# Peptides against a protein of PDB entry 3J47, part 49

Target 1, 121 residues: chain A of PDB entry 3J47
Amino acid sequence: IRLTNQLKSLKGLQSKLKDVVEYLDKVINKELPINHTILGKLQDVFNLLPNLGTPDDDEIDVENHDRINISNNLQKALTVKTNDELMVIYISNLVRSIIAFDDLIENKIQNKKIQEQRVKD
Target 2, 69 residues: chain B of PDB entry 3J47
Amino acid sequence: YEEKEESNLAATKSMVKIAEQYSKRIEEEKELTEEELKTRYVGRQDPKKHLSETADETLENNIVSVLTA

## One batch from the design tools (peptide; made by RFdiffusion4, then SolubleMPNN)

Design b2_p15_1_s3 (from b2_p15_1, 8 letters changed)
Fold by OpenDDE base, seed 2:
Structure b2_p15_1_s3 (fold): chain B 121 residues (1-121), chain C 69 residues (1-69), chain A 15 residues (1-15)
Amino acid sequence: as target 1 above (121 residues)
Amino acid sequence: as target 2 above (69 residues)
Amino acid sequence: TVAEKLLNTLLEKLK
């Protein structure tokens, strides 16, 4: 359900972006007048979107590791946060797998002991 | 789309909660391992099996949490 | 036991 909703949102965003690109292409080709209102709203949306654009502003302000840094730094921070979360999940899964494996080994050892006892009897 | 955005925001908040729960789950997993160790001494198969099952369930929940993240 | 050694190894990896 959550993944489906996220996928749906992403698809909707993709469709909207495509429409914008098509609109921009038509404006460039002088087929349609620039709708300043739509462009303004789109710019606002784009400005609200984490600045995907210029990788150049190197200012890794280290401190805001915790908060959703709004634009490019925000995306980077969100990416870092996502990576950290994924890492935690991965480690957790490893730990669980190891515990499960330990239990399996113990069960196997017990089963062997039971078999040895049955052979001795 | 808006409903999904709200769902994503709720999911993000849930992730923070999941991180806290994760720490707790790790502790629960350790406790289960200690119980398994104790069960090794007692020789009762049932407690060990239960520990293993709980560890597996904990792993599954973590996997689902990661997939949902 | 071998299982205990494995568990200890896991615990060390978690630290």
Scores: peptide ipSAE 0.447, ipTM 0.844, DockQ to the pose 0.013; fails the geometry check
Fold by OpenDDE base, seed 3:
Structure b2_p15_1_s3 (fold): chain B 121 residues (1-121), chain C 69 residues (1-69), chain A 15 residues (1-15)
Amino acid sequence: as target 1 above (121 residues)
Amino acid sequence: as target 2 above (69 residues)
Amino acid sequence: TVAEKLLNTLLEKLK
């Protein structure tokens, strides 16, 4: 359910972004007048997006490093965070797998002991 | 779309929380392993089973976290 | 026991 909702949101965002790009292309080509309302909303979205642009030498505030990939420069820092998160998840899965194997081995040993005891009886 | 966006935002916040919970889950996993060891000594299946179940739950939560990430 | 040794080996791998 959660993944499906995330996928649906991403698809919706993708469709909206496509519509915006198409609109911007038409405006650039002078086929349509600039819709100020749409542009204002886009500007708001871009302002909320972490700066995608080339790292100009200015103080990349270290705090933004850890957040998930929305935008390219911050996306690099966010990519690092995403990689770290993925690594943690991977390690967690390994740990759980190891525990599960330990339990299986223990169960197998117990079962073997029970069988050996039954043969002695 | 809006409902899904809200769900994604909630998911992202949940991922941060999951990272914190992950550290706790690792500890819970260790506790389960210790309980399993103790259960081996006692010869009672119940503590070992509980440890195994907690380890499985920890694993499941990590998988869900990965899938949410 | 063999199981305990295996468990310890797994614990060491997790470190």
Scores: peptide ipSAE 0.429, ipTM 0.839, DockQ to the pose 0.012; fails the geometry check
Fold by OpenDDE base, seed 5:
Structure b2_p15_1_s3 (fold): chain B 121 residues (1-121), chain C 69 residues (1-69), chain A 15 residues (1-15)
Amino acid sequence: as target 1 above (121 residues)
Amino acid sequence: as target 2 above (69 residues)
Amino acid sequence: TVAEKLLNTLLEKLK
């Protein structure tokens, strides 16, 4: 459920972004006037979004580690975070698999012992 | 979208808690493995199975939590 | 036993 909601939000954002790009392309092509309201909202979004593209060296210690996608420098930090999360998931799955295998082996050994005892009786 | 965004924010806050819980869950998994080992010596299959299932459930919850992150 | 060795390996990886 939570993952589905995140995916839905991301999909919605992607759709909106696509619409904005299409609108901007039409404006660049002089097919439509710039909708100042949409542009203003987009500017607000960009102002709230840490600068995605500019390689400027400012080591802004953006402490906000958690949010996945958007900003390239933040995306690098976020990519590192995503990689760390994926690593944790991988390790967790590995641990679970090993436990499950241990239990399987134990069950197999017990079954063999039971069978050997039945053959002796 | 807004409801999902709010859910994502809540999930993010929960991630920190999950990281803390992860350490605790690892310890719980170890305890479960030790109990399975003890149950192996006693020769009682049922308690071992229950312990294994509990460990698996704990791991599953941890993975789901990390994935929601 | 093989199972005990596997369990010990798991415990070592968890440490």
Scores: peptide ipSAE 0.427, ipTM 0.829, DockQ to the pose 0.013
Fold by OpenDDE base, seed 1:
Structure b2_p15_1_s3 (fold): chain B 121 residues (1-121), chain C 69 residues (1-69), chain A 15 residues (1-15)
Amino acid sequence: as target 1 above (121 residues)
Amino acid sequence: as target 2 above (69 residues)
Amino acid sequence: TVAEKLLNTLLEKLK
């Protein structure tokens, strides 16, 4: 359910971005006037996105380090955090799988011993 | 879309809490493995079964956490 | 036992 909702939101965003690009191309070609409402909303979205391209703004606000993948420099730090979280999850799943496998092997060994005892009697 | 965004924000906040819980769950899993080892030597089936069940529960919780992440 | 050896191998991989 959650993954499906995230995927749906991402697909919706992608479709909207495509529509904006198509609109901008039509405006450049003088086929349609600029839709100011859509552009204003897009600008607001871009302002909420961490700055992808300007190297010069020194204010690395240290506090927002913990949020995953919004924009490229912050996105790199966020990508590292996401990778660390995924790594922890992977290790945990591996440990659980190992424990479960060990129990299965022990059960198999016990069953084999019981069968061998039955064949002797 | 908006409902999903709200769900994603709540999920992200839950992830921080899950990371703390994850560290605790890893320790609990290790303790269970030690109990299973002890039970293997004592020849008592009951502690081994309990360890296995707790390891499975810990695994399920991590899988759900990964899927939520 | 073979099971114990497997468990030890898995524990070593987790370290």
Scores: peptide ipSAE 0.440, ipTM 0.841, DockQ to the pose 0.013

Design b2_p15_1_s4 (from b2_p15_1, 7 letters changed)
Fold by OpenDDE base, seed 1:
Structure b2_p15_1_s4 (fold): chain B 121 residues (1-121), chain C 69 residues (1-69), chain A 15 residues (1-15)
Amino acid sequence: as target 1 above (121 residues)
Amino acid sequence: as target 2 above (69 residues)
Amino acid sequence: TVAEKTLQTLKKKLE
């Protein structure tokens, strides 16, 4: 359920971004007048997006290192954090898989013993 | 969309808490495995099943945490 | 110009 909701949200965002690109292309081609309200909202969205391209503002506040989702330069530091989190999750899943396999092997051994007892009776 | 964004934010906050709980869950999983090992030698079926079920629940919680991350 | 910059930023984000 949670994953499906996240995936649906991402798909909705992707569709909206595509619609914005198509609108902007039509405005550039002078097929449609510039809608200032749409541009203002888009600009607000971009301002909330981590700065992908401005090299100049040196105040990378070191403290927000931990948030994975923020864009490319911060996204690289965030990608490292994401990789660490994914690694922990991978190790956890591996450990759980090993325990589940150990239990499966024990269940098979028990089932074999029960079958051997039934053949002796 | 807004409800999902709120759910995603709540999930991210939960992931930080899950990292702390993860360390505790790893220890709980190890304790369960030791009990299962003891049960193999004693021939008591019931403690082994309980350990296996707890390990499975721990696995499911980690998978959900990964999918939420 | 502002609309074109916004479009370029969007395009770069979609890539």
Scores: peptide ipSAE 0.421, ipTM 0.818, DockQ to the pose 0.053
Fold by OpenDDE base, seed 3:
Structure b2_p15_1_s4 (fold): chain B 121 residues (1-121), chain C 69 residues (1-69), chain A 15 residues (1-15)
Amino acid sequence: as target 1 above (121 residues)
Amino acid sequence: as target 2 above (69 residues)
Amino acid sequence: TVAEKTLQTLKKKLE
């Protein structure tokens, strides 16, 4: 459930971002007038977004430690944090899998002992 | 979308909490494995089953954490 | 223009 909601939110954000791109392309192509209200909201979103390194602006060490995959320059630091989190999750899953396998092996050994006892009786 | 965004934010906060609890879950998993080992010696299935169930719960929580990350 | 820069930033983000 939680993962599904996160995925749905991410998909919604992606769709909205796509709509914004399409709108901006139409404005650039002079097919639509510049909607200042949409631009203002978009600018607010960009101000809240970590600075995606514009190719022209230098080594901005954007220190923002937050784990959320939003956008590129902060995305490098966020990518490191995301990689660390994914690694922890991976290790955790491996540990759980090992425990589950240990239990399965034990259950199999017990079942074999029960069968051997039934053959002796 | 808003409900899902709120859910994602809650999920992220829960992931931080899960990371803190992860060390505790690893210890709980180890305890279950030790109980399983002890049960293997004593021949009592009940402690082993409980250890297996706790290990499964720990695994499920890790999977949910990964999916939330 | 500011709109073009925003679009380029958005495009870079989408890639």
Scores: peptide ipSAE 0.420, ipTM 0.818, DockQ to the pose 0.052
Fold by OpenDDE base, seed 2:
Formats: structure tokens, C-alpha cells, sequence
Structure b2_p15_1_s4 (fold): chain B 121 residues (1-121), chain C 69 residues (1-69), chain A 15 residues (1-15)
């Protein structure tokens, strides 16, 4: 369920971005008039997006290291963070699988002992 | 779309909480393994079952965390 | 123009 919702959200975002690009191309080509309201909203979205272009703004607030920030330069740092988080989750799953396997082995040993006792009786 | 975006934001906040909980869950998993070891020595099935259940709960939480990531 | 810069930014994000 959760993965399906994430995929649907990502697909919706991708479609919206494509529509925006197509609209902007039409505006640049003078096929459509400039809608100032749409442009303002796009500018707001862009300002919320991590800075793609200027490497020099060093003031990436170190505090946002913890936030999965979606866009490119911050996306690299976030990709590293996401990779670390995924690694932790992977290790956790392995540890749980090992514990579950140990319990299965013990249950199997106990069942074998019970069967051996029943054969002796 | 908005409902899923809100769910993704909640999931991201949950991931940060999961990282903290993960350290605690690792310790809980160790405790379960110790109880299983003790139960193997005592021959009592009940502590082993409890350890297995806690390990399963820890696994489920990690799977949900991976799905959130 | 501001619109062209926004388009270039969106294009880079779509890639």
C-alpha cells in the first residue's frame, strides 16, 4: 500500500512537471500568453527546490541534513543520507531474519526430540 | 496526489523517528536473543516465543521503514 | 527572462 502511494505521488509529480515544461515552452515560443499567476507559483516551487545551479552558496543549513530534500545538489547529500538509512534498514532486516531463523531451528530441534520420544514410547 | 504527498511527508518524519527507534530495536532484539539463549538453557518454550514475537515485530517495523524510504 | 530561467530549471529537474 505505502509503496503504491509513493509511486502514484511520484507519477503525479512527474506529469505535473511535464505539463509545466510544456506550458513554459509554449510561452517562450509566444504560442501562449504569459500567465503571471502560474509563473509566480512556479517561482515559489523553484525556491522550494534545492539550488541546482550555484555551487557557491555554502550556506546549505547543516540542520537540513536530516531532511530527505528532493532536489539535485541537496539530492546528492540526501542520496548519501538515504543510502545510509537504507543500509541501516537492510542490516536491521538481516538481524531480524537471523533471529527468526534461530527460532525456527530451535523449534525444529524441539519437534525432533518430541518425535524421538514418541517413537521410544 | 495531495493525500499521498502528505503520507510521504509523514513517512519521512517517521523515518527519522525510526532511526532513533532502530537503535532501541537493535537493543530489544539483543534482549530477545539473550532470552532465547536463556530459554534454550532452561528448556522453557515461553521465553523463546516472546523473543521470536519481538524479533518479528522488529522486522515488520524495519520493513515498513524500508517501504517508507 | 524569469520564465526562461524557470524553464531551464524545470528542464534540468526533469532530466
Amino acid sequence: as target 1 above (121 residues)
Amino acid sequence: as target 2 above (69 residues)
Amino acid sequence: TVAEKTLQTLKKKLE
Scores: peptide ipSAE 0.434, ipTM 0.824, DockQ to the pose 0.054; fails the geometry check
Fold by OpenDDE base, seed 5:
Structure b2_p15_1_s4 (fold): chain B 121 residues (1-121), chain C 69 residues (1-69), chain A 15 residues (1-15)
Amino acid sequence: as target 1 above (121 residues)
Amino acid sequence: as target 2 above (69 residues)
Amino acid sequence: TVAEKTLQTLKKKLE
């Protein structure tokens, strides 16, 4: 359920971004006038998105680091953090899979022993 | 979208909590494995089944956490 | 233009 909701949200965001790209392509091609309101909202979204490209502004506080999704340079540090989190999750899943596999092997061994005993009786 | 955003935020907060609980879950998984080892010695199926079920639940929770990330 | 830069940024995000 949670995953499905996140996927749906991401899909919705992707659809909106696609619509924006299509709109911007039409504006670049001079097929549509630049809607200043849409552009302003887009600028606001970009301003809320940490600046992808400019390395210079030192001061943005380290604290907001946990947010998964956003933009490239902060996204490199965030990508490193996200990669670390994904790595931890991967290791966790691997460990659980190993435990489950060990249990499966044990269950199979027990089942074989039970079957062998039944054949002897 | 807003409900999902709230769900994602809750999921992110849950991930931090999961990271903290991860160490505890690893210990719980180890305890379960030890109980399974003990069950191999005693030949009782019931404790082993319970251990396996708990390991599976722990795995499911990690998968959900990964999918939330 | 500012719009073109925005478009390029969006394209990079969609990749």
Scores: peptide ipSAE 0.425, ipTM 0.822, DockQ to the pose 0.053

Design b2_p15_2_s1 (from b2_p15_2, 9 letters changed)
Fold by OpenDDE base, seed 2:
Structure b2_p15_2_s1 (fold): chain B 121 residues (1-121), chain C 69 residues (1-69), chain A 15 residues (1-15)
Amino acid sequence: as target 1 above (121 residues)
Amino acid sequence: as target 2 above (69 residues)
Amino acid sequence: ERKEALLELIKYLQE
């Protein structure tokens, strides 16, 4: 469910971006008038996107670094972070599996001992 | 779309919490394994079972974290 | 030690 919702949201965003690109192309080709309201909103979205440009000096507080930098550099950093998180989860799952197997082995050993005792009786 | 965005934000926050919980879960898993080891030495099944259950719970939580991720 | 125990367990399961 969660993954499906994320995928749907991403697809919706992709579709919207495609529509914007198509609109911009039509404006450039003088096929449609410039809608200033749409352009203003788009500019706002781009400004909210992590500036792919030169890190100008402004104090982006270190604490908010974990926010989804949609910008390619930020996206790359986020991708790295996501990969690290996935690795941690993977390792954790492996450890749990190992523990579960250890318990199963112990149970099997005990069962075997019980059977051997029953055969001797 | 907004609901999904909010869900993604919540998931991201959950991932951070999962990282913290992961460290704790690893420690809990180790403790359970030690209890199982102790149970092997003592010949009592109960501590081993408890350790196994805790390990399973830790694993399930990690799986949920991966799925959230 | 854990690895050895696991190996022993695997061996036991195979007998």
Scores: peptide ipSAE 0.420, ipTM 0.846, DockQ to the pose 0.012; fails the geometry check
Fold by OpenDDE base, seed 3:
Structure b2_p15_2_s1 (fold): chain B 121 residues (1-121), chain C 69 residues (1-69), chain A 15 residues (1-15)
Amino acid sequence: as target 1 above (121 residues)
Amino acid sequence: as target 2 above (69 residues)
Amino acid sequence: ERKEALLELIKYLQE
């Protein structure tokens, strides 16, 4: 469910970006007038979105955005945060796996003892 | 999209809480392991089963946390 | 010790 929601969000973003590109192409071709309201909202989205697409703007050391994943500059900070979270989850899974294996081993040992007792009877 | 963003934010806050709970769960898992050790000595299957179940629950919660991350 | 137990468990499952 969670992974599906993330995937859906990414797909939605991809679709929106495609629509923007198509709109920009139509504006460049003078097929449609520039909708300033859409462009303004898009700019706001791009400003809020971690800088995914533009390689050149090196500088913005914006401290805060540990949370938001993949976009390039903010993506680096977000990648670190995501890596830390993934590491915690990984460690947790390992611990659970170890415990589950320990239980499995014990269950097998018990089953073996039961089988040995049945053979002796 | 906004609802999903809000859900992701809530999930992230939950992850911080999960990390704290994870430390507690690790301790609970250790306790269950001790109970399994005790059960090996006493020969009672129940404590071992309980430890295994707790470990499984902890693993499931971690998987859910990873999926949320 | 856990690894040995796991190996023994694997062996038991294979038998």
Scores: peptide ipSAE 0.408, ipTM 0.837, DockQ to the pose 0.012; fails the geometry check
Fold by OpenDDE base, seed 1:
Structure b2_p15_2_s1 (fold): chain B 121 residues (1-121), chain C 69 residues (1-69), chain A 15 residues (1-15)
Amino acid sequence: as target 1 above (121 residues)
Amino acid sequence: as target 2 above (69 residues)
Amino acid sequence: ERKEALLELIKYLQE
């Protein structure tokens, strides 16, 4: 359910971005008048997005790594955080799998012992 | 879309909580392993089963955490 | 001890 909702949100965002690009191209080509309301909303979205474009601020404080990669630099920090979280989840799953396998092996050994006892009887 | 965004925000908050609980889950997993070891020595199936069940619960919680992340 | 248990587990899975 959550993954499906995230995918739906991403698809909606992608569609909206495509519509904006198409609108901007039409405005540049003077085919359509500028819709100020759409442009204003888009500007608000861009202002909420961390500034993708300034190459020079190398000192993006590494600490805000937690946010979802909306913008490439912030996105990189967020990607690192996401990767770390995924690694933790992966390791945790591996550990759980190992424990489950250990239990399965023990159960199998016990079952084998029970069978050997039945054959001796 | 808005509902999904809200769900993602809730998931992010849940991930922070999962990270905090991760250490506790690791300890619980270790306890289960010790119980399995004890069960091997005692030859009683019940403690081993309990350890396996706790390990499974720990795995499920990790999977939910990954899905929330 | 964990390694020995894992080896026993692997052996059991192979049997």
Scores: peptide ipSAE 0.416, ipTM 0.836, DockQ to the pose 0.013; fails the geometry check
Fold by OpenDDE base, seed 5:
Structure b2_p15_2_s1 (fold): chain B 121 residues (1-121), chain C 69 residues (1-69), chain A 15 residues (1-15)
Amino acid sequence: as target 1 above (121 residues)
Amino acid sequence: as target 2 above (69 residues)
Amino acid sequence: ERKEALLELIKYLQE
């Protein structure tokens, strides 16, 4: 459910971005007038988005850990964060697997002991 | 789309909480292993089962956390 | 200790 909602949101965003690009291309080609309302909303969105494209701002503001980094520098920082999270999850799964195997081995040992007792009786 | 965005935000918050509780979960897993050791010595089948169940629950929570990330 | 227990368990499974 959660992944499906995220995918739907991403697809919606992709569709909207495509529409905006198409609109901008038409405006550049003077086929349609500039919709100032759409442009204003787009500008607001860009202002809320971490600065994607400016090569000069080396200052990766570390603070926005959780947002899907579309921006390369921010994307790199977010990629590192994502990798760290994935590593933690991987280690956790490994530990749980080890515990499960330990329990399985113990259960097998117990079963064998029970069988040996039955043979002696 | 808005509902999905809210869900993603909730998931992100959950991930932070999972990271904070991860250490605690590891400790709980260790406790389960100790119960298995005790069951091995006492010959009580019930404590071992409980430990196994708790380990499985911990694993499930980690998987959900990964899927939520 | 865990490793020893696992080895013992593996041995038990192999017997």
Scores: peptide ipSAE 0.405, ipTM 0.830, DockQ to the pose 0.012; fails the geometry check

Design b2_p15_2_s2 (from b2_p15_2, 8 letters changed)
Fold by OpenDDE base, seed 2:
Structure b2_p15_2_s2 (fold): chain B 121 residues (1-121), chain C 69 residues (1-69), chain A 15 residues (1-15)
Amino acid sequence: as target 1 above (121 residues)
Amino acid sequence: as target 2 above (69 residues)
Amino acid sequence: ERLEALKELIDYLQS
């Protein structure tokens, strides 16, 4: 469910970006007038994106490290954080798997002992 | 799309919390393993079962954390 | 010790 929602959101964003590109191409070719409302919304979205080109803005809030790959340099730091989190989850899953296997082995050993006792009787 | 975006944001916040709790989960898993070991020595099945269940719950939580990531 | 326990577990699963 969560992955499906993320994929849907990403697909929606991709489709919207494609529409914007197509619109811009038509405007450049003088086929359609500029839709000022759409451009205004896009500008707002770009202003909310982390600035790719200005390394000098110190206000890279460390808190945004958990947020999705929005911009390449900030995205790189965010990608590293995401990778670390994924590694932790992976290790945790491995540990849980090992514990589950240990329990299965113990159960098998117990079952074998019970069978051996039944044969002796 | 908006609902999914909101869900993703919530999941991201949850992942931060999961990362903080990860060390605690590892410790809990170790405790479960010790209980299993104790059960092997004492011959009581109940502690081993409880340890197995706790390990499974820990695995499920980790899987959910990965999916939210 | 954990590694040895895992090896024993694997051997048990294979028996």
Scores: peptide ipSAE 0.409, ipTM 0.839, DockQ to the pose 0.013; fails the geometry check
Fold by OpenDDE base, seed 3:
Structure b2_p15_2_s2 (fold): chain B 121 residues (1-121), chain C 69 residues (1-69), chain A 15 residues (1-15)
Amino acid sequence: as target 1 above (121 residues)
Amino acid sequence: as target 2 above (69 residues)
Amino acid sequence: ERLEALKELIDYLQS
């Protein structure tokens, strides 16, 4: 259920992004005027996106390319965060597996000891 | 889409909580391992079984956390 | 000791 909802949300976002790209292409080709309402909603969505963190201080001050780079940097930061979270989950699963194996080994050792005692009796 | 957005926000908040719970779960797993070690020394099967069960519960919780992540 | 126990477990699983 949770995965299905996440997939549905991602599909919705993908469809919306595709529509935006198609609209922008039409505006660039002078086929349609800029829909200010759609752009406003997109701006609101982008503003609600967590500011993808630390601007790497590197080089060139060109104002307009900076916004796209900031968005990409934020997206990269979110991707890194997601990867870190997945790594933590993976490590946790490994640790649990190791503990389960340790218990299994101990159980086998105990069973072997019990069997050896039965043979001696 | 709004409901999913709300669910994603809740999931993100849950991930922060999961990180805290993860640290606690790791500690619980260590405690279970210590109990198993103690059980090996005392020769009592019951403490070892309890430690194994706690480790399994910790693993299950991690799997659920991964699925929710 | 844990490593030895793991080795014993592996051997037990293989037996």
Scores: peptide ipSAE 0.391, ipTM 0.829, DockQ to the pose 0.012; fails the geometry check
Fold by OpenDDE base, seed 5:
Structure b2_p15_2_s2 (fold): chain B 121 residues (1-121), chain C 69 residues (1-69), chain A 15 residues (1-15)
Amino acid sequence: as target 1 above (121 residues)
Amino acid sequence: as target 2 above (69 residues)
Amino acid sequence: ERLEALKELIDYLQS
């Protein structure tokens, strides 16, 4: 469900971006007037989005949360954070697996002991 | 789209909480292992079972965390 | 101790 929602959001964003590009192309070609409302909303989105496209702004690593930062500079820091989190989760899973295996082995040993006792009786 | 965004935000908050709880889960896993060791020495089946169940729960929580990440 | 337990588990699984 969560993954599906993320995919839907991403798909919606992609569609909107495509529409904006198409609109901008039409404006550049003087086929349509500039829609100030759409441009204003787009500007707001870009201001809220960490600079996705401009590699040059060395702006400071504000520790913003685990979202897949589409923005390159903030994206690098977020990517590192995400990788670290995934590593921690991976290690945790390994530890849990080891414990589960230990329990399985112990259960098997106990079962063997029970069987041996039954054979002796 | 808004519902998905809200879900993603909730997931992110959940991840932070998972990070905090991760240490506790590791400790719980250690306790289960100790119970298994004790069961080996004492021959008590019940403590070993409890440890195994706790370990399984910890694993499930980690899997959910990975899926949420 | 954990290593010994793992060895016992492996032996148990193989038996």
Scores: peptide ipSAE 0.402, ipTM 0.828, DockQ to the pose 0.012; fails the geometry check
Fold by OpenDDE base, seed 1:
Structure b2_p15_2_s2 (fold): chain B 121 residues (1-121), chain C 69 residues (1-69), chain A 15 residues (1-15)
Amino acid sequence: as target 1 above (121 residues)
Amino acid sequence: as target 2 above (69 residues)
Amino acid sequence: ERLEALKELIDYLQS
């Protein structure tokens, strides 16, 4: 199930990237003017989310622009949340490691004391 | 796409639960450390050992959480 | 106290 969902998302991204490439080709061929507004929005998306696809320059209705912006904001928020969770896990692991090391040190100190007592006897 | 969104939402909820469990485990680890410290002062090995074991259990749970994430 | 414990741990490991 998880892998299937990831594959579907990747396919969607691939389709969007294809559309962007097609648009860029049309701009290069001077069939369409460069839409600076679309390019700016795409750049913002890329800055917020590494590896996001670019939308096509076709007259995407204002509603679709808003949906794209909402989707990008949501994805950014999810990325931030994931990063925060990873940080918490990392800190917890560090704390556990420190405690484990402290126990090891104490055990070593005790063993050393026992050995010293045996040598004195 | 909708199915994936639902799965992502469920995963997010699971992550929140994991964070809460992690916080609890951190507190348990601190308690074990205090017991070890007390044992060190009293010179009794058993309480210190118990603290160490609890800390190890907390660490193990965190590792499992990382592997599951 | 935690700092002292950490120092002892470090010393033990180096030992």
Scores: peptide ipSAE 0.411, ipTM 0.831, DockQ to the pose 0.014; fails the geometry check

